# Peptides against a protein of PDB entry 4Z63, part 34

Target 1, 334 residues: chain A of PDB entry 4Z63
Amino acid sequence: LCLGMNDLTGNIPEDLFHLKRLNLLGIQENRLSGSLSREIRNLSSLVRLDVSWNLFSGEIPDVFDELPQLKFFLGQTNGFIGGIPKSLANSPSLNLLNLRNNSLSGRLMLNCTAMIALNSLDLGTNRFNGRLPENLPDCKRLKNVNLARNTFHGQVPESFKNFESLSYFSLSNSSLANISSALGILQHCKNLTTLVLTLNFHGEALPDDSSLHFEKLKVLVVANCRLTGSMPRWLSSSNELQLLDLSWNRLTGAIPSWIGDFKALFYLDLSNNSFTGEIPKSLTKLESLTSRNISVNEPSPDFPFFMKRNESARALQYNQIFGFPPTIELGHNN

## One batch from the design tools (peptide; aimed at target 1 G124 N224)

Design b2_p17_4 (made by RFdiffusion4)
Pose (drawn by RFdiffusion4):
Structure b2_p17_4 (pose): chain A 334 residues (1-334), chain P 17 residues (1-17)
Amino acid sequence: as target 1 above (334 residues)
Amino acid sequence: SWITTDEPDEIVEDRLN
């Protein structure tokens, strides 16, 4: 049953909850509102539930042990409150959970021993608080994590050294501390390709510690953190690097020669720092900016990227990394 | 300029309208 992208109003007629054989309900992008009824436990054949882009509110009903076939739950851009219900946090069948841009709050609690099919999680733009849940690496299939724009505090848990399935990790604007610990931990996640740390670690020093090694790293964004220190040389060992954004920090010293050695780099933003010295001549032999013989695969995280020119400008949206124009941005330095 | 993954409210509002 596909009703998506219309102008429908009111709540879901209770009539709909008699459909015990329905495996797909798309009601997304309408004006629907009210609470999402607890009677939804009666729809035991559901595989994909798309409630996104409506005006729903109230708690997400805790009925999800009645929906053992649920694989996709899409609730993004609604007014849902409370945390993740225990039954949803215990669902062994969920592949994907998208609750982004909701009014959700409290501690974020998932039973990752129980969620053996979870491979993608998007909780962005919510009010989840407390520490990042230490048990997240226990979701052995979780590849894609977007926790951006939340109300967490403290450090990245030590157990994140074991997050073997982690590919795309977006932590922007989440009030994270100790970038030193965050980078030392996260270097042990061998599948990490894209990492977004923008608007965290405010005023901290960027670790220069050269034992740090991110081998498969493709996209590194750590911006507007007002970080101090120099261009970190440990980054030169990430040969796959495609997009680097260190902008809006307090970084100083010269821009080193090895920045021109990234063969897959097509975008770099070092703007709005305290960089001095001349421009390194090696930026003229960047391979992805010269010939057509460098070829690589674009990273594929499940989240869009946003770009801001200044503090008051409307943002630009890029659903894919290769939507960024090939760019050298060195403005507002010394 | 700088990059983030924070979903802007103005884009959400535009899409709702």

Design b2_p17_4_s1 (made by RFdiffusion4, then SolubleMPNN; from b2_p17_4, 9 letters changed)
Fold by OpenDDE base, seed 4:
Structure b2_p17_4_s1 (fold): chain B 334 residues (1-334), chain A 17 residues (1-17)
Amino acid sequence: as target 1 above (334 residues)
Amino acid sequence: SYITTVTPEWLLEERRN
């Protein structure tokens, strides 16, 4: 049953929960309000539940133990409060959980040893507090993780060096500290291709350790952190780099010539730093911006990106990495 | 400009207006 993209109001009729054979319920992009009924437990055949972009409030009902076939739960952009229900945090069938842009709070707790099928987690822009859950690497299939805009004070857990399944990781604006430790840990994630750390590590020094290596890194965004230091030499070994945003920091020194050696780099923003010297001639020879056609059919993060022209500007949404226009931004340096 | 993954609050506010 798909009723999305309408102007429906009120709550879900109770009789809808009598549909025992229902596999897909999509009521997204409406104005449905009130609490999400616990009677969804009656939809025992449910595989996909999409209640996103509504006005739901209250706590998410703890009934997911009665939904043994549920693979997809999309509830982003609602007013849900409380934590992740225990039954949801223990779901062995769930592949994708998207609760981005809600008001969920408390400590984030997932039973990753039970969530054997979880491959995509989006809990960005909530009110979770405490520390990052150390057991996330125990979610052995977890590939896509967005935890941006929560209050995860402290450092990236040491356990994340074992996060082998991690490919796309966003922690923007989550009060993280110690970028050196974070990068030192995350470099061990062999499948990591996208890393977004914007609005963290305020005023810290960007590490320039030659021992750091991100072999599969395609997207690196560490913007608006007021980071000091220079262009990190370790980044030059990330041969697959496609997008680099280090804007709105306090980086100094010259832009190195190796920045033009990236075969797939199509988006570069080093603006609003303190770089000096000349623009490397090698930037004029970036293959991706000359004759090379980059395939658009590549795996991408499930979470959206947003571009802000400045601190006060409204953000523009981009759902795909390749949705960004080919860009070289070097403005507002010195 | 800078890129972030923080969902802007205006997205939710526009839905509620």
Scores: peptide ipSAE 0.457, ipTM 0.867, DockQ to the pose 0.749
OpenDDE base, seeds 1, 2, 3, 5: peptide ipSAE 0.445, 0.444, 0.444, 0.024; ipTM 0.855, 0.857, 0.863, 0.688; seeds 1, 2, 5 fail the geometry check

Design b2_p17_4_s2 (made by RFdiffusion4, then SolubleMPNN; from b2_p17_4, 8 letters changed)
Fold by OpenDDE base, seed 1:
Structure b2_p17_4_s2 (fold): chain B 334 residues (1-334), chain A 17 residues (1-17)
Amino acid sequence: as target 1 above (334 residues)
Amino acid sequence: SYITTDTPEELLEERRS
């Protein structure tokens, strides 16, 4: 049953939950309100539930133990409160959980040893607090993780050295500290291609440790952290780099010539720093900006990106990395 | 401008109020 992208209002009729053979329920992008009924438990054949972009409120019902076939739960952009229900946090069938932009709170706890199928998790822009869950690496198939805009005080857990499945990771604006530790840990994530750390580590020094290596890194965004230091030499070894945003920091020194050696780099923002010297001539040789067609078919994170122009302006949303225009921004460095 | 995955403030209340 697909009723998405309408102007439906009110609550879901209770009789809808008598559809025992229903595999897909999509009611996204409406104005449905009230609580999500506990009676969803009656949809025992449900594989996909999409209630995103509605006005649902209250707690998410703890009925996911009665939904053994559920692979996809999309509830982003609602008013859900409370925690992740225990049955959801223990779901062995769930592949994708998207609860971004809700009002979920408390400590984030997932039983990753039970969630054997979880590959995409978006809990960004909620009210979770405490620390990052140390057991996330136990979700052995977890590839895409957005935890941005929560309050995860402290540092990245040491256990994330073992987060081999991790490919796309967003922690923007999550009150994280110790960038040196974070990078030192995350470099062990051998599948990590996208790392977004904007609005963390306020005033810390960006490490220039030659021992750091991110072999598969394609997207690095560490903007608006007030970071000190210089362009990190370790980044020069990330040969697959496509997008780099280090804007709105306090980085100093020269922009190194190796920045133009990235064959796939199509987006570079170093603006609003304190860089000095000349613009590297090697930037004129960036293949991605001269002759190379960017492959639009490359995998992207499941979480959206936002181009924040200023505090008062509406940000532009980008659902894919290649949605960003080819860019070199070096302004406001003196 | 800068890139973030933090949902902008103007979008926080969209469909939630």
Scores: peptide ipSAE 0.606, ipTM 0.907, DockQ to the pose 0.626
OpenDDE base, seeds 2, 3, 4, 5: peptide ipSAE 0.588, 0.588, 0.593, 0.564; ipTM 0.902, 0.901, 0.902, 0.883; seed 2 fails the geometry check

Design b2_p17_4_s3 (made by RFdiffusion4, then SolubleMPNN; from b2_p17_4, 9 letters changed)
Fold by OpenDDE base, seed 1:
Structure b2_p17_4_s3 (fold): chain B 334 residues (1-334), chain A 17 residues (1-17)
Amino acid sequence: as target 1 above (334 residues)
Amino acid sequence: MYITTVIPDELIEERRS
């Protein structure tokens, strides 16, 4: 049943939950309000539930133990409060959970040993607090993780060294500290291709540890952190780098010539720093900007990116990495 | 400009009108 993208109002009729053979319920992008009925438990054949972009409120019902086939739960952009219900946090069938832009709160707890199928998690822009859950690496298929705009005070857990499934990770504006530790840990994530850490680590030094190595890193965004230091030498070994944003920091020194050696680098923003010296001539030789066609078919994170001009400005949304125009931004330096 | 994965403020808690 697909009723999305209408102007439907009110609550879901309770009789809808008698549809025991229903595999897909899509009611997204409406004005549906009230609590999400616990009677969704009656939809025992449900594989996909999309209630996103509505006016739902209250707690998410703890009925997911009665939904053994549920693979996709999309509830982004609602007014849900409370935590992730226990049955959802223990769902062995769930592949994708998107609860971005809600009012969920408390400590983030997932039973990753039970959530054997979870591959995509978007909990960005909620009210979770405490620390990052140390057991996230136990979600052995978890590839895409957005936890941006929560309040996860502290550092990245040491256990994330074992987060082998992690490919796309966003922690933008999550009150994280200790960038040296974070990078030191996350370098062990062998499948990590996208790392977004914008608006964390305020005023810390960007580590220039030559022992750091991100082999598969394609997208690195560490913008607006007020980071000190220089362009990190360890980054030069990330040969697959496609997008680099280190803008709005306090980085100093020269822009190194090796920045032009990245064959796949098509987006570079080093603006609003304190870089000095000359623009490297090697930037004129970036293959991606001169002759190389960028493959538009490369995998991207499930979470969107946003280009912000300032804190108050409307952002441009980019759903794919290659949606960004080829860019070299070096403005507002010394 | 800078890239983030945080949705714009105008979209935070936005509902379809």
Scores: peptide ipSAE 0.492, ipTM 0.884, DockQ to the pose 0.707
OpenDDE base, seeds 2, 3, 4, 5: peptide ipSAE 0.464, 0.479, 0.470, 0.439; ipTM 0.877, 0.882, 0.877, 0.872

Design b2_p17_4_s4 (made by RFdiffusion4, then SolubleMPNN; from b2_p17_4, 9 letters changed)
Fold by OpenDDE base, seed 1:
Structure b2_p17_4_s4 (fold): chain B 334 residues (1-334), chain A 17 residues (1-17)
Amino acid sequence: as target 1 above (334 residues)
Amino acid sequence: SYITTDIPEELLQERRE
């Protein structure tokens, strides 16, 4: 049953929950309000539940143990409060959980040993607090993780060295500290291609440790952290780099010539730093900017990106990395 | 400008609270 993208109001009729053979319920992008009924438990054949972009409030009902076939739960952009219900946090069938842009709170806890099918997690823009869950690497299929705009004080857990499934990781604006430790840990994530750390590590030094290596890194965004230091030499070994944003930091020194050696680099923002010297001539040799052979069919994160122009302007949303225009931004440097 | 995955404040208002 697909009723999305309408102007439906009120509550879901209770009789809807008598549809025991229903595999897909999509009621997204409406004005549905109130609590999400516990009677969703009666939808025992449910594979996909999309209630996103509504006015739902209250706690998410703890009935997911009665939904053994549920693979997709989309509840982003609602008013849900409380925590992740226990049955949801233990769901063995769930592949994708998207609860971005809610008011969920407390300590984030998932039973990753039970969540054997979880491959995409979006809990960005909630009110979770405490530390990052140390057991996230136990979610053996977890590839896409967005935890941006929560309050995860402290550092990235050491256990994330074992996060082999992790490909796309967003932690923007999550009150993280110790960038040296974070990078030192995350370099061990063999499948990590996208790393977004914007608005963390305020005033720290960007490590220039030659021992750091991100072999598969395609997208690195560490903007607006007030980071000190210089362009990190270790980044030169990330041969697959496509997008680099280090803007709005306090980085100094020269822009190194190796920045033009990235064959796939199509987006570079080093603006609003304290870089000095000349623009490297090697930037004119960026193949990705001379020939637009960017494969649009490359895997992308499930979470959206936002380009924030200024504090007052509406940010542009980009759902795909290749949605960004080819860019070289070096403005507002010395 | 800078890239973030933090939802901008203007989109938080789309929190249909």
Scores: peptide ipSAE 0.559, ipTM 0.874, DockQ to the pose 0.627
OpenDDE base, seeds 2, 3, 4, 5: peptide ipSAE 0.557, 0.549, 0.555, 0.543; ipTM 0.871, 0.868, 0.875, 0.870

Design b2_p17_5 (made by RFdiffusion4)
Pose (drawn by RFdiffusion4):
Structure b2_p17_5 (pose): chain A 334 residues (1-334), chain P 17 residues (1-17)
Amino acid sequence: as target 1 above (334 residues)
Amino acid sequence: SETSSWIYTDPESEHPP
């Protein structure tokens, strides 16, 4: 049953919850509102539930043991409150959970021993608080994590050294502390390709510690953190690097020669720092900016990227990394 | 003139039309 992208109003007729054979319900992008009824436990054949872009509110009903076939739950852009219900946190069948841009709050609690099929999680633009859940690496299939724009505090848990499935990690604007510990821990996640740390670690020093090694790293964004220190040399060992954004920090010193050695780099933003010295000549032999013989695969995280020109400008949206224009942005330095 | 920009994920709250 596909009703998506219409102008429908009111709540879901209780009539709908008699459909015990329905495996797909798309009601996304309407004007529907009210609470999402507890009678939804009666729809035991559901595989994909798309409730996104409506006006729903109230708690997400804790009925998800009654929906053992649920694989995709899409609730993004609604007014849902409370945390993740225990039954949803215990679902062994969920592949994907998208609750981004909701009014959700409290501690974030998932039973990752129980969630053996979870491979993608998007909780962005919510009010989840407390520490990042230490058990997240226990979701052995979790590849894509977007926790951006939340109300967490403290450090990245030590157990994140074991997050073997982690590929795309977006932590922007989440009030994270100790970038030194965050980078030392996260270097041990061998599948990490895209990492977004923007608006965290405010005023901290950027670790220059050269034992740090991110081998498969493709996209590194750590911006507007007002970080101090120099261009970190440990980054030169990430040969796959495609997009680097260190902008809006307090970084100083000269821009080193090895920045021109990234063969897949098509986008760099070092703007709005305290960089001095001349421009390194090696930026003229960047391979992805000269010839057509460099070829690589675009990273594929499940989240869009946003770009701001200044503090008051409306943002630009890029659903894919290769949507960024090939750019050298060195403005507002010394 | 010089310019500057920065990248992030997840904008402020959005609403349905």

Design b2_p17_5_s1 (made by RFdiffusion4, then SolubleMPNN; from b2_p17_5, 8 letters changed)
Fold by OpenDDE base, seed 1:
Structure b2_p17_5_s1 (fold): chain B 334 residues (1-334), chain A 17 residues (1-17)
Amino acid sequence: as target 1 above (334 residues)
Amino acid sequence: ASTSSWVTTSPERVFPP
């Protein structure tokens, strides 16, 4: 049943939950309100539930133990409160959980040992607090993780050095500390291609440790952290780099010539720093900007990116990395 | 004047219209 993208109001009719053979319920992008009914438990054949972009409120019902076939739960952009229900946090069938842009709170806890199928988790823009779950690496298929804009604190857990499945990771604006530790840990994530750490590590020094290495890194965003230091030499070994945003920091020194050696780099923002010296001539030879054949068909994170502008309340949304315009931004430096 | 922007995955909360 697909009723998305309408102007439907009110709550879901109770009789809808008599559809025991229903595999897909999509009611996204409406104005449905009230609580999400506990009676969703009656939809025992449900594989996909999309209630995103509505006006639902209250707690998410703890009925996911009665939904043994549920693979996709999309509830982003609602008014849900409370925590992740125990049955949802223990779901062995769930592949994707998207609850971004809600009002979920408390400590984030997932039983990763039970969640054997979880590959995508988007809990960005909620009210979770405490520390990052140390057991996230136990979710052995977890590839996409957005935990941005939560009230996490402390450091990236040491256990994340074992997060082999992790490919796309965003912790933007989550009050994290110790960038040196974070990078030191996350470099062990062999599949990590996208790392977004914007609005963390306030005023810390960006490490220039030659022992750091991110071999598969394509997207690095560490903007608006007020980081000190210089362009890190370890980044020069990330030969697959496509997007780099280190804007709105306090980075100093020269922009190194190796920045132009990234064959796939099409988006570079080093603006609003304290860089000095000349613009590297190598930037004028970036292959990605001189060639018209940009491969647009690469895997992207499940979570969207946003270009936040100081002058605008709303950020521009980009659903894929290659949606960003080819950019070299070096403005507002010394 | 150059536009000041940064990339993030955590914009301000947006409610559906």
Scores: peptide ipSAE 0.388, ipTM 0.835, DockQ to the pose 0.750
OpenDDE base, seeds 2, 3, 4, 5: peptide ipSAE 0.375, 0.367, 0.368, 0.372; ipTM 0.832, 0.829, 0.832, 0.832

Design b2_p17_5_s2 (made by RFdiffusion4, then SolubleMPNN; from b2_p17_5, 8 letters changed)
Fold by OpenDDE base, seed 1:
Structure b2_p17_5_s2 (fold): chain B 334 residues (1-334), chain A 17 residues (1-17)
Amino acid sequence: as target 1 above (334 residues)
Amino acid sequence: SSTSSWVTTSPERLYPK
């Protein structure tokens, strides 16, 4: 049953939950309100539940043990409060959980040893607090993780050295500390292609440790951290780099010539730093900017990107990395 | 300036339509 993208109001009729054979319920992008009924438990054949972009409130019902076939739960952009229900945090069937842009709170706890199918997790823009879950690497299929805009005080857990499944990771605006430790840990994530760390590590030094290596890194975003230091030499070995944003830091020194050696680099923002010297001539030879054929068919994170303008409360949304226009931004440097 | 921006995955809270 697909009723998404309407102007439906009120609550879900209770009789809807009598549909025992229903595999897909999509009621997204409406004005549905009230609590999400516990009677969802009656939809025992449910594979996909999309209640996103509604006005739902209250706690998410703890009924996911009665939904043994549920693979997709999309609840982003609602008013949900409380924690992740125990049955949801232990779901062996769940592939994708998206609860971004809610009001969920408390410590983030997932039973990753039980969540054997979880491949995508979006909990961005919630009110989770405490530390990052040390056991996330135990979610052996977990590829896409957005935990942005929560309050995860402290450091990236050492256990994330073993996060081999991790490909797309966002921790933007999560009150994280110790960028040196974070990068030192995350470099061990051999499948990591996208790393977003914007609005963390306030005023720290960007490490220039030549021992750091991110082999498969395509997207690095560490903007608006007030980071000190220079362009990190270790980044020059990330030959697949496509998007680099280090804007709104306090980085100094010259922009190195190797920045133009990235064949796939189509988006570069180094603006609002304290870089000095000349613009590297190698930037004029970036193949991605001279050739018309940027391959649009590359895998992208499940979480959207946003271009946040300083003067605007609104951000422009980009659902794919290649949705960004080819950009070289070096403005507002010394 | 009006052109200054940064990339993030954590914009301000979005509201439904």
Scores: peptide ipSAE 0.399, ipTM 0.843, DockQ to the pose 0.676
OpenDDE base, seeds 2, 3, 4, 5: peptide ipSAE 0.395, 0.381, 0.380, 0.383; ipTM 0.839, 0.833, 0.836, 0.836

Design b2_p17_5_s3 (made by RFdiffusion4, then SolubleMPNN; from b2_p17_5, 8 letters changed)
Fold by OpenDDE base, seed 1:
Structure b2_p17_5_s3 (fold): chain B 334 residues (1-334), chain A 17 residues (1-17)
Amino acid sequence: as target 1 above (334 residues)
Amino acid sequence: SSTSSWVTTSPERLYPR
């Protein structure tokens, strides 16, 4: 049953939950309100539930033990409160959980040893607090993780050295500290291609440790951290780099010539720093800007990117990395 | 300035239409 993208209002009719053979319920992008009924437990054949972009409120019902076929739960952009219900946090069938842009709170706890199928997790823009869950690497298929805009005080857990499945990771605006430790840990994530750390590590020094290496890194975003230091030499070894945003920091020194050696680099923002010297001539030879073939088939994070403009209340949304226009932004430097 | 921006995955809270 697909009723998405309408102007439906009110609650879900109770009789809908009598559809025992229903595999897909999509009611996204409506104006449905009230609590998500506990009676969803009656949809025992449910594989996909999309209730995203509605006005649902209250706690998510703890009925996911009665949904053994559920692979996809999309509840982003609602008013859900409370925590992740225990049965959801222990779901062995769940592949994708998207609860971004809700009001979920408490400590984030997932039973990763039980969640054997979980590959995508989006809990961005919630009210989770405490530390990052140390056991996330135990979710052995977890590839896409957005935990941005929560209040995860402290550091990236040491256990994330073993997060081999991790490919796309966002921790933007999560009150994280110790960028040196974070990068030192995350460099061990050999499948990591996208790392977004914007609005963390306030005023720290960006490490220039030559021992750091991110071989598969395509997207690095560490904007608006007020970071000190210079362009990190270790980044020059990330030969697959496509997007780099280090804007709105306090980085100093010259922009190094190796920045133009990235064959795939099509988006560079170093604006609003304290860089000095000349613009590297190598930037004029970036192959991606002279002969860009956009690969539509290239894997991308499940979470969208946003370009936040200083004068705009709303950010521009980009669903794919290649949706960004080819950009070299070096403005507002010394 | 009007051109100043940064990339994030955590914009301001969005609301349904």
Scores: peptide ipSAE 0.395, ipTM 0.843, DockQ to the pose 0.681
OpenDDE base, seeds 2, 3, 4, 5: peptide ipSAE 0.393, 0.379, 0.376, 0.378; ipTM 0.840, 0.837, 0.836, 0.835

Design b2_p17_5_s4 (made by RFdiffusion4, then SolubleMPNN; from b2_p17_5, 8 letters changed)
Fold by OpenDDE base, seed 1:
Structure b2_p17_5_s4 (fold): chain B 334 residues (1-334), chain A 17 residues (1-17)
Amino acid sequence: as target 1 above (334 residues)
Amino acid sequence: PSTSSWITTSPERLFPK
């Protein structure tokens, strides 16, 4: 049953939950309000539940033990409060959980040993607090992780050295500390292609440790951290780099010539730093900017990107990395 | 106009339109 993208209001009719053979319920992008009914438990054949972009409130019902076939739960952009229900945090069937842009709170706890199918987790823009869950690497299929805009005070857990499934990771605006430790840990994530750390590590030094290596890194965003230091030499070994945003830091020194050696680099933002010297001539030879065929077919994170303008309350949403226009921003440097 | 912008995955809270 697909009723998404309408102007439906009120509650879900209780009789809808009598549809025991229903595999897909999509009621997204409406004005549905109230609590999400516990009677969802009656939808025992449910594979996909999309309630996203509504006005739902209250706690998410703890009924996911009665939904043994549920693979996709989309609840982003609602008013949900409380924690992740225990049955949801232990779901062996769940592949994707998207609860971004809610009001969920408390400590983030997932039973990753039970969540054997979880491949995508979006909990961005919630009110989770405490530390990052150390057991996330136990979610052996977890590829996409957005935990942005929560209050995960502290450091990236050492256990994330073993996060082999991790490909797309966002921790932007999560009150993280110790960028040196974070990068030192995350470099061990051999499948990591996208790393977003914007609005963390406030005023720290960007490490220039030549021992750091991110072999498969395509997207690095560490903007608006007020980071000190220079362009990190270790980044020069990330030959697959496509997008680099280090804007709104306090980085100094020259822009190194190796920045133009990235064959796939189509988006570079080094603006609002304290870089000095000449613009590297190698930037004029970026193959990605001279060739028309950027491969649009590359896998992207499940979480959207946003271009935040300093003067605007609204951010532009980009659902794919290649949705960003080819860009070289070097403005507002010294 | 040099658009002072940065990329994030954590926009301001969006409300359903």
Scores: peptide ipSAE 0.445, ipTM 0.846, DockQ to the pose 0.730
OpenDDE base, seeds 2, 3, 4, 5: peptide ipSAE 0.442, 0.418, 0.433, 0.425; ipTM 0.844, 0.840, 0.846, 0.841

